# Designs tried in a protein design run: peptides against a protein of PDB entry 3S8F. Part 127

Target 1, 157 residues: chain A of PDB entry 3S8F
Amino acid sequence: VLTLFVAVPSLMTAFTVAASLEFAGRLRGGRGLFGWIRALPWDNPAFVAPVLGLLGFIPGGAGGIVNASFTLDYVVHNTAWVPGHFHLQVASLVTLTAMGSLYWLLPNLTGKPISDAQRRLGLAVVWLWFLGMMIMAVGLHWAGLLNVPRRAYIAQV
Target 2, 166 residues: chain B of PDB entry 3S8F
Amino acid sequence: DEHKAHKAILAYEKGWLAFSLAMLFVFIALIAYTLATHTAGVIPAGKLERVDPTTVRQEGPWADPAQAVVQTGPNQYTVYVLAFAFGYQPNPIEVPQGAEIVFKITSPDVIHGFHVEGTNINVEVLPGEVSTVRYTFKRPGEYRIICNQYCGLGHQNMFGTIVVKE

## One batch from the design tools (peptide; made by RFdiffusion4, then SolubleMPNN)

Design b2_p16_4_s3 (from b2_p16_4, 8 letters changed)
Fold by OpenDDE base, seed 4:
Structure b2_p16_4_s3 (fold): chain B 157 residues (1-157), chain C 166 residues (1-166), chain A 16 residues (1-16)
Amino acid sequence: as target 1 above (157 residues)
Amino acid sequence: as target 2 above (166 residues)
Amino acid sequence: ALLLRMVAESLAEAFA
């Protein structure tokens, strides 16, 4: 119960970021319940990558709550569930944020804007990375629930 | 102007905070569901028990693998298991079907894993600590024990067996 | 093999 209470400030922080995105989208002309999402700059990999990282962080964060629970951690600990969680947190959120930061930082440092081709390639990279990460994460979490062990080259299933 | 923007964003924050609280309850529900569906048959220990890893092989209930399985009551056993580099003792572990088994697992050397295939038994084994798991095997047969915590060069080959007899 | 199957199923679900 106390561990689950820790989820409160974490969720508050996460959804405060979402609130900032909503505000930004509405400033860009988005209206209605979901129109603000479409108004965000989805053509900029420096924006898309961190946002996709945040989206990947949602199921990872949910898993974090599970992992932090001593009763449920007993079930999932050192199964394929754990690397699934790590890939969402590190290889999704952190990595995509780094990718996005790079797409902003390099043009800023060099004074040279990225070409349209580079922009499109950047978008492709971050979207494909996100998609692959989500697929792999689902597989790892699912395998973990089926009791596939972590750090083992063989499994019962 | 910034003040106006701050006032506006607060309205969105309130909505998302409400959503976050709702999601908290969703996660609690999911946790409850997971617990109900995935923890059947396994009862984790609620206490911390300590041992001396430097003497656990020489004296005490882990010292003799022939005495590792102890009947503590009608249809109730305690099994004292050592996880070491690189195997388990005793091996195989022989227990009767339908009996309540209390595993007392520790290590004389480094941290190991104790993952029993076909069950929800999955604990880390720390030198100096005793991991306690209560389980009842309903089906006879062989259950493989896998080390799922890296413990050295032989980690990937560290296996044991539990034999459940009819 | 299980992971590969799960990945395949996840892909199918993602694009369905």
Scores: peptide ipSAE 0.014, ipTM 0.747, DockQ to the pose 0.024
Fold by OpenDDE base, seed 1:
Structure b2_p16_4_s3 (fold): chain B 157 residues (1-157), chain C 166 residues (1-166), chain A 16 residues (1-16)
Amino acid sequence: as target 1 above (157 residues)
Amino acid sequence: as target 2 above (166 residues)
Amino acid sequence: ALLLRMVAESLAEAFA
């Protein structure tokens, strides 16, 4: 049980980011318990990408706690559950953050703003990426719970 | 203005921190509940047993596949299994239905997996260490052993079979 | 050189 306290710093970090988002949304005119979410700059792929990554990171983090538990890890270890966890953490958060960073970095480095078409395309790419990642992650976690082995092309179920 | 903004930020952070702690307790509670109610699905860690991977093929209980299945008591067996690149021995592993089987699994070369389909047997096999798994097969038939740890170019073809006899 | 050889051998085995 005490081992799970290793998750505290990670959770604190994650929810500090969430707090920052809430504050930003409220500064942008968001009201109410959830109205601040709508007020965030969802038209900017540099913002949307890492935020979607964070959203994927939430279930991934929960899975991390499971994976770190000796008793529960026996259920999921070396099953499709594990790559499901990895794809949420790396292919979602890290990759989307990297993608989003380019939408900020390139305009700043070149001095040339992205066109509206590029912006819209970027939004589409990021959302599609996120959707695909979520579908895959759910599938992998589900398969893992059905005892589908990791690193194998064959399974009974 | 700056002071007010700072206080507001802190309030939000405190709220989210509280939520974080609440979620942590939920996870802990879930683990505790699972442990308390589903003990049959949990295999306790055994004592660490070590072997010399360089000699395990030459001497000892893993050396002869024909002697790998040892009856240790009434309806109780120990099976000494080698996971190697790229297969298992003995193969097939033949055991009686309803018998308590203790698998002692090790590797002479690299890390392998030992995943038995249709069972909750799923362990990593490390050279120099012995993985111990206890299981009772209730149904006769063939159970496929799958290597779920990358072990080289032939990893994807590394399979074994447990034959449970009536 | 050793690494290169290992890679070459691995590829040869994989695609033989």
Scores: peptide ipSAE 0.000, ipTM 0.764, DockQ to the pose 0.008
Fold by OpenDDE base, seed 3:
Structure b2_p16_4_s3 (fold): chain B 157 residues (1-157), chain C 166 residues (1-166), chain A 16 residues (1-16)
Amino acid sequence: as target 1 above (157 residues)
Amino acid sequence: as target 2 above (166 residues)
Amino acid sequence: ALLLRMVAESLAEAFA
């Protein structure tokens, strides 16, 4: 029970971010239950990257509850599950946020806007990164449940 | 207009908060489901047992690999296992099929892993501590022990074998 | 190949 309360501050932060995104989308002309999502600036890699990171962070956060649970951690500890969790939290959210920040920071530091070609390349990079991370994360979590060991080059499966 | 925007944001936050609370209950349910489906077959000990890693090779139940398998009942055994750089002792570990096996695992040197393929036995082994796991092998054959905690240059080659006899 | 299979099976289950 107390362990679950640790997640409360994170959830509070998450719904605040989500609320901000919904508000922003509606300000941009989005209507209805899901129309606000389409209205968000999906043509900007500085926006897309951290949002994709957030999407990866959701299942990663759920996994955090599993990993923090004494009895459940016994099941997943030192299996491929753990690297799967890490890649969602660090290699997805943190890394994609850093990538997105770069797409904002460099133009501001140089005083020069990114070209359209650079923008398209940036979008390709972050989407491909997200796709690869999701494939790997799903595989690692599943492998972990199948008792594939961490830090070993061989497995029964 | 700022006041209106603030009010709108609060309304959205309330909706997302309700969603988050609902998801909390979903997560609790998933935890319960995972426990019911993935924890069978291994019973870990709940008490911390200590041992002196500097003398564990010289005296006590881990000192002689020939005496590592101890029958404690008609169909019960305790196996005293050392994980060391870079292997396991005894190797192989021979146990009867269908017997309840209590593994008492410790290390004389550094932290190792004890991961038995084909089972859900998976524990870290710390010098100075005894890891205890209970398991019953239902199928005869060979089960490979893998070290899943980095322990040095020979880590990748650190394997053991459990032989389950009919 | 294992990872690809796992992904495929996961998707199949999600849409079944």
Scores: peptide ipSAE 0.015, ipTM 0.756, DockQ to the pose 0.026
Fold by OpenDDE base, seed 5:
Structure b2_p16_4_s3 (fold): chain B 157 residues (1-157), chain C 166 residues (1-166), chain A 16 residues (1-16)
Amino acid sequence: as target 1 above (157 residues)
Amino acid sequence: as target 2 above (166 residues)
Amino acid sequence: ALLLRMVAESLAEAFA
């Protein structure tokens, strides 16, 4: 019940952020239905990181609703599905947001902008992190649906 | 100028609200798909039953593992199982193939898991509470019981066995 | 190798 309750404001926030991104993209010269996406500052790890986190949060949030469903939770509870959900929410959204925040915060606190090399490294780190996290999350969710138990080092499948 | 900006933002918000509505249907469809494909043989929740974890080993149906398997009908059994640190009792649990088995599981110490491989039996076992699970084993053989709830230093080695006899 | 180079460059710049 609590999860479903908080899902409403979370969805509102998510789509508000999306609206802001579209607006920003269009201000940057993006046109058409999807052109605004390309116009966003994908060369800035401080931007890319939290956005990738949000992308990972979408399936994670959907999974949260599944976990909160009495009938559906019966299938996934205490299986590898649950760690998969956690990794999308914590290790993806929270972690990537933290990473992105650092790429903005530290330069501003020190007064020293990041170099181009540091920027490129940041982009590499963020994208690789996201990719790895998605692979792991998909694997965990899949394993969970196959009844692989949580908190066990063995499985029949 | 600010007014124009607000109008523009509102327009995009309206678009995303429409999209959000569409996505709700997608999510509902995905939930429906999950239910249809993965919920076969759901074990219904039983009534809440309580026991005293401090005396469950001393008296009652869980006290003697030799008396843990009780025939309640021609093809029906009740098995009183204890999950404890770190194992299961009785072990092995011997039941006949094709019989309806009602597992009544509780714990004398801490929270444990009761996950039977090859089945959809997967429940948490709480001290003071009796978990009731109904299952019919269609195939003979050995089924491993795994504890999937952390219960201490020996958690990873906490296993049991159900032996289904022809 | 590329990542190692990037790390090295980043560290060098950070401590310069």
Scores: peptide ipSAE 0.064, ipTM 0.740, DockQ to the pose 0.016

Design b2_p16_4_s4 (from b2_p16_4, 8 letters changed)
Fold by OpenDDE base, seed 2:
Structure b2_p16_4_s4 (fold): chain B 157 residues (1-157), chain C 166 residues (1-166), chain A 16 residues (1-16)
Amino acid sequence: as target 1 above (157 residues)
Amino acid sequence: as target 2 above (166 residues)
Amino acid sequence: SLLLEMVANSLAEAFA
């Protein structure tokens, strides 16, 4: 009950963030239903990383609702589904947000801007990280639905 | 200027809130779909039943593995299973094909898992509590029981077998 | 009908 209750405010927060992104994109000259997305600063790893984290949070958050449901938890509990959920939440959202934060924090702490090479490397890192996490997450959730157990080195499927 | 910005933000928020409500229903629908497609053949029991883990091996329906499978009616059985460090009893569990099986599972020592491969049977087993799962095996053969809850050094080797006879 | 019940239960859980 508590987790499901928290899901509602979390969704509201997530969509409020999306609204802020749309506003920012439109201020940057983006037009149309999706043009504002292209106008966002995709050349900045400090921006890209958290946004990718948010994208990973969408299926992860949905999975949280599943895990909190008594009837559905019976299906997914202690299967590969659970690690899949955790990796989306922790290794995607939290980790990517932390990565992005570093690209803002470090220059401010040192008083030195990051080089173009560092910026490009940062973009590569966060995109590759996100890609890897999505591949793993899809695999784990799929395996979980096929009833592959967690904490076991062997499975029938 | 601040007022204009505020109004613009509110407009976007209203749109996204409407979208959020729609997505909420989408998520619920997806949950319903997954539930409908993955729960066939398994009826979990919500009844809380308690047992003394210190005496469960000595007395009661779990005490004798030879008496663990009890016919309760026509084509209906109750199987009293112990999950322990590190295995299951009885082992193997022998049940007939097509019969409604009620598993009554408990532990004399620590928390274990009871995951039957090839089925949707997947429950945790707590000392002092009886886990109840109802299932009907439609296909004969051997079904492996796996412990999916860490229970000690021998956890990874903790297996059992259900033999479904024609 | 089953789906409707499932949806209803999910909603009830979410807002209970």
Scores: peptide ipSAE 0.000, ipTM 0.737, DockQ to the pose 0.024
Fold by OpenDDE base, seed 5:
Structure b2_p16_4_s4 (fold): chain B 157 residues (1-157), chain C 166 residues (1-166), chain A 16 residues (1-16)
Amino acid sequence: as target 1 above (157 residues)
Amino acid sequence: as target 2 above (166 residues)
Amino acid sequence: SLLLEMVANSLAEAFA
C-alpha cells in the first residue's frame, strides 16, 4: 500500500523532470520528437550521471510495483530479484545522482572548473558505472525469476 | 519571458502526460506477462495460525521430531517443521512421492526462511506464527531446504533435507 | 595503477 502510494508522486516527479529536460533540449536547439535529447549536454558528467540514474530508476520503479503486489511478490520475494531492485534504486539512481552532484558541487565550491581530462574521466566513470549496474541488475532479476534465493551462497540454478 | 517559458513547459508536460498514460498500459501488460509466465504452481496463502514460540518445543505437534510426519489421509500428510537457529526439525523430512504434503512450519526463536530447492516452496517463518504450505512432490529424491532470511551467525549453514521416497 | 594515478592527479588538481 505504501509503495503504491509513493508511486504517484514519484511518477509525477519523473515526468516533470522529463518535461524539463525536453524544454531544456529544445532551448539548446533540439527539434522534433527526439532531437531535444541529442541537444542535451551529454558532455557534462554532472548532467549525464543523474540522467542515467533516472533511466535506471524506471525499471526499478516498475519492479517496486511488482514487489508491492501480493501475487507477484510471492514469486520474487527473498530471491535475487530483490537485490536487483535495490541496486537499480540505490546503487544506480541514488549513487549516480550523488556522483553527478559532486561533479557540479566541487567546481563551484573550489571556484575552479574541472579540466577537460577530469571531464572525460568523469564521463567514463558514470557511463561504466551505469553499464555495470545494468548488467548486474539484469542478472540479478533474471536469477531471481529462476528462483535463486536471496541471502544464500548456493543455488541449484 | 517567464510567462512564455511556463506555457512552453506546460505544453511539454501535456505530451508527457499522454506518454505516461501509454506507459501505464505497458506496465500493466508487463505485470500480466509476469503473472502468466511465473505464477504456475503458486501456493496460495493460508489462514493465519498462531502458536506460542516459548512452548512449541516442549509440547504440541512440533515437540517430537519422530511424530512430526502425520498421515492425515490415504495420500495426505501433515509435517510439523521447526525452523530454528540453526537448522530444521525434523531433518531429514521423509515423505512419500505423490502424496499431498501440508507443511506446518514455525520457529521457536527468530525469523527464518524456508526455501525448498526445486520447488515453489518459499516462505518466511515467524515465531508465533504457523506457515502453512501445500505441495506434492512428483519426483523422488532429496530436496534441500535453505534459509533465505538472515537469522544469525550460523545463517549461511542452515540447511535441511526433504527426502521423497518412492 | 594507471587509473589510480589519474584519479590522484585529478584530485590534486581539483583541490590545489
Scores: peptide ipSAE 0.007, ipTM 0.733, DockQ to the pose 0.016; fails the geometry check
Fold by OpenDDE base, seed 3:
Structure b2_p16_4_s4 (fold): chain B 157 residues (1-157), chain C 166 residues (1-166), chain A 16 residues (1-16)
Amino acid sequence: as target 1 above (157 residues)
Amino acid sequence: as target 2 above (166 residues)
Amino acid sequence: SLLLEMVANSLAEAFA
């Protein structure tokens, strides 16, 4: 129970970010319950990357709770489930956030805005990265539930 | 208006906090559901037991692979298994079909894994600690033991076999 | 290689 309370600050942080996004979207003209999402700057890879990371972090966070549960961890421990969790947390959220930060940082460091071609390439990179990570993560989690072992080159299934 | 903006922000934050709490309950519910639906196959573990990894090969129930399988009762066995770099002993582990098997697993060297294919047996094996799992093999045949914890250069080739006899 | 070239060109453009 105490371990599960660790999730509370994380959720609060995540949804504070979401609240900031909603506010920003509404300032950009978004209306309604979901209209603010469309109003966000989806044409900017510096924005898209960390948001996609956050989306990947949601199931990853849920998995973290599972992994922290004694009984449930018994099911998933040292199976492909664990790498799946890592790839959602590190390879998705952290990596995409870093990528997004880079897309913001480099133009500011150089004093030059990114070209339209660079912007489009950046968007392609982060979306493809996210897609790949999601496919892999789903596969790993599924395999883990099927008792595919971690750190093994073979499996019965 | 600054006050209006602050109120709006607070409203959004409150909404998302409420959603956060709701999601927390959803996650707890999912955990509860998973626990309720996947408890039938849980392998009971024994009490925490310690052993000296430096002497486990020389004395005690793990010392002789030929004496590793011990009948403890009618249709009940205890198997003392060593996971070491890089293999298992005894190998193969021979047990009868339908018998209740209590595996007592430890390591003389580093941490290993004990993952039995076709079963839900999956435990880490720590030097100085005895892992206890209980399982009944319903089907005869060979079950491969896989090390799923990195233990060195030969980790990927560290396999064992459980032979379940009719 | 095309992707690498695109990345290289993009970096060159950014730091030119």
Scores: peptide ipSAE 0.026, ipTM 0.773, DockQ to the pose 0.015; fails the geometry check
Fold by OpenDDE base, seed 4:
Structure b2_p16_4_s4 (fold): chain B 157 residues (1-157), chain C 166 residues (1-166), chain A 16 residues (1-16)
Amino acid sequence: as target 1 above (157 residues)
Amino acid sequence: as target 2 above (166 residues)
Amino acid sequence: SLLLEMVANSLAEAFA
């Protein structure tokens, strides 16, 4: 029960970031309940990558609550569910944040801006990575709920 | 300017904080739903039972696989299982259908997994610790035991069998 | 077959 209270500061932190995004979007001319989202710089892979990481972190965070639950962990522990969670947290959030950071850092360090072609390629890479990770994560979580074991090359199902 | 920006951010933070709290309740509800649909066979944490992994093969209830299945009462059995590199003993584990089985599982070497296909039995096995799980097999047949915790070079081939007899 | 269904469902959910 007490472990679930860890969700409180985690959610507070997560949605504080969302608040910053809303503020940024509104500063960029976005209006209304959702208009600020469209106003964000979706043409910049340095922005898109970490944001997609955050989006992937949402279901991962929800899964984290499940994994941290005393009772629910007995259902999902050492099943394919766990790798699904890890890939959302590490291979999605952390990796995409790193990718985004590089798209910002390298031009800054070298003093050379990225070309339009590089920008477009970066966007493609980030979006495809995110899509692939989401597909894999959904599959792994689903398999886990079907009691597919972790760290096994075969399963009954 | 800076003050105005901070006030604006604060307003958004308050809104998202409220949303955060709402989502917390949503997640709790989802947990409740998951429990309602998947709680069958979930076991609570029990008393920590310890054993010496260095002597578990030589003495005690795990020492003789032929004596691993012990009838403790009418239609009740305790099965003392060793998970080791790289297999299980006894293997196969033979139990009667419909009997209440208490598995006492430990390891003489490294950490292993004990995942029984077709059931919700899924525990880690730690040297020096006894994992206890209670289960009743309603259907006769063979149930494969899978090691789902990396335990070395032979991990991927570490399997056992539970045979449930009519 | 179950794996294929899971993949199909995952794809459907991803693109929905």
Scores: peptide ipSAE 0.015, ipTM 0.766, DockQ to the pose 0.024

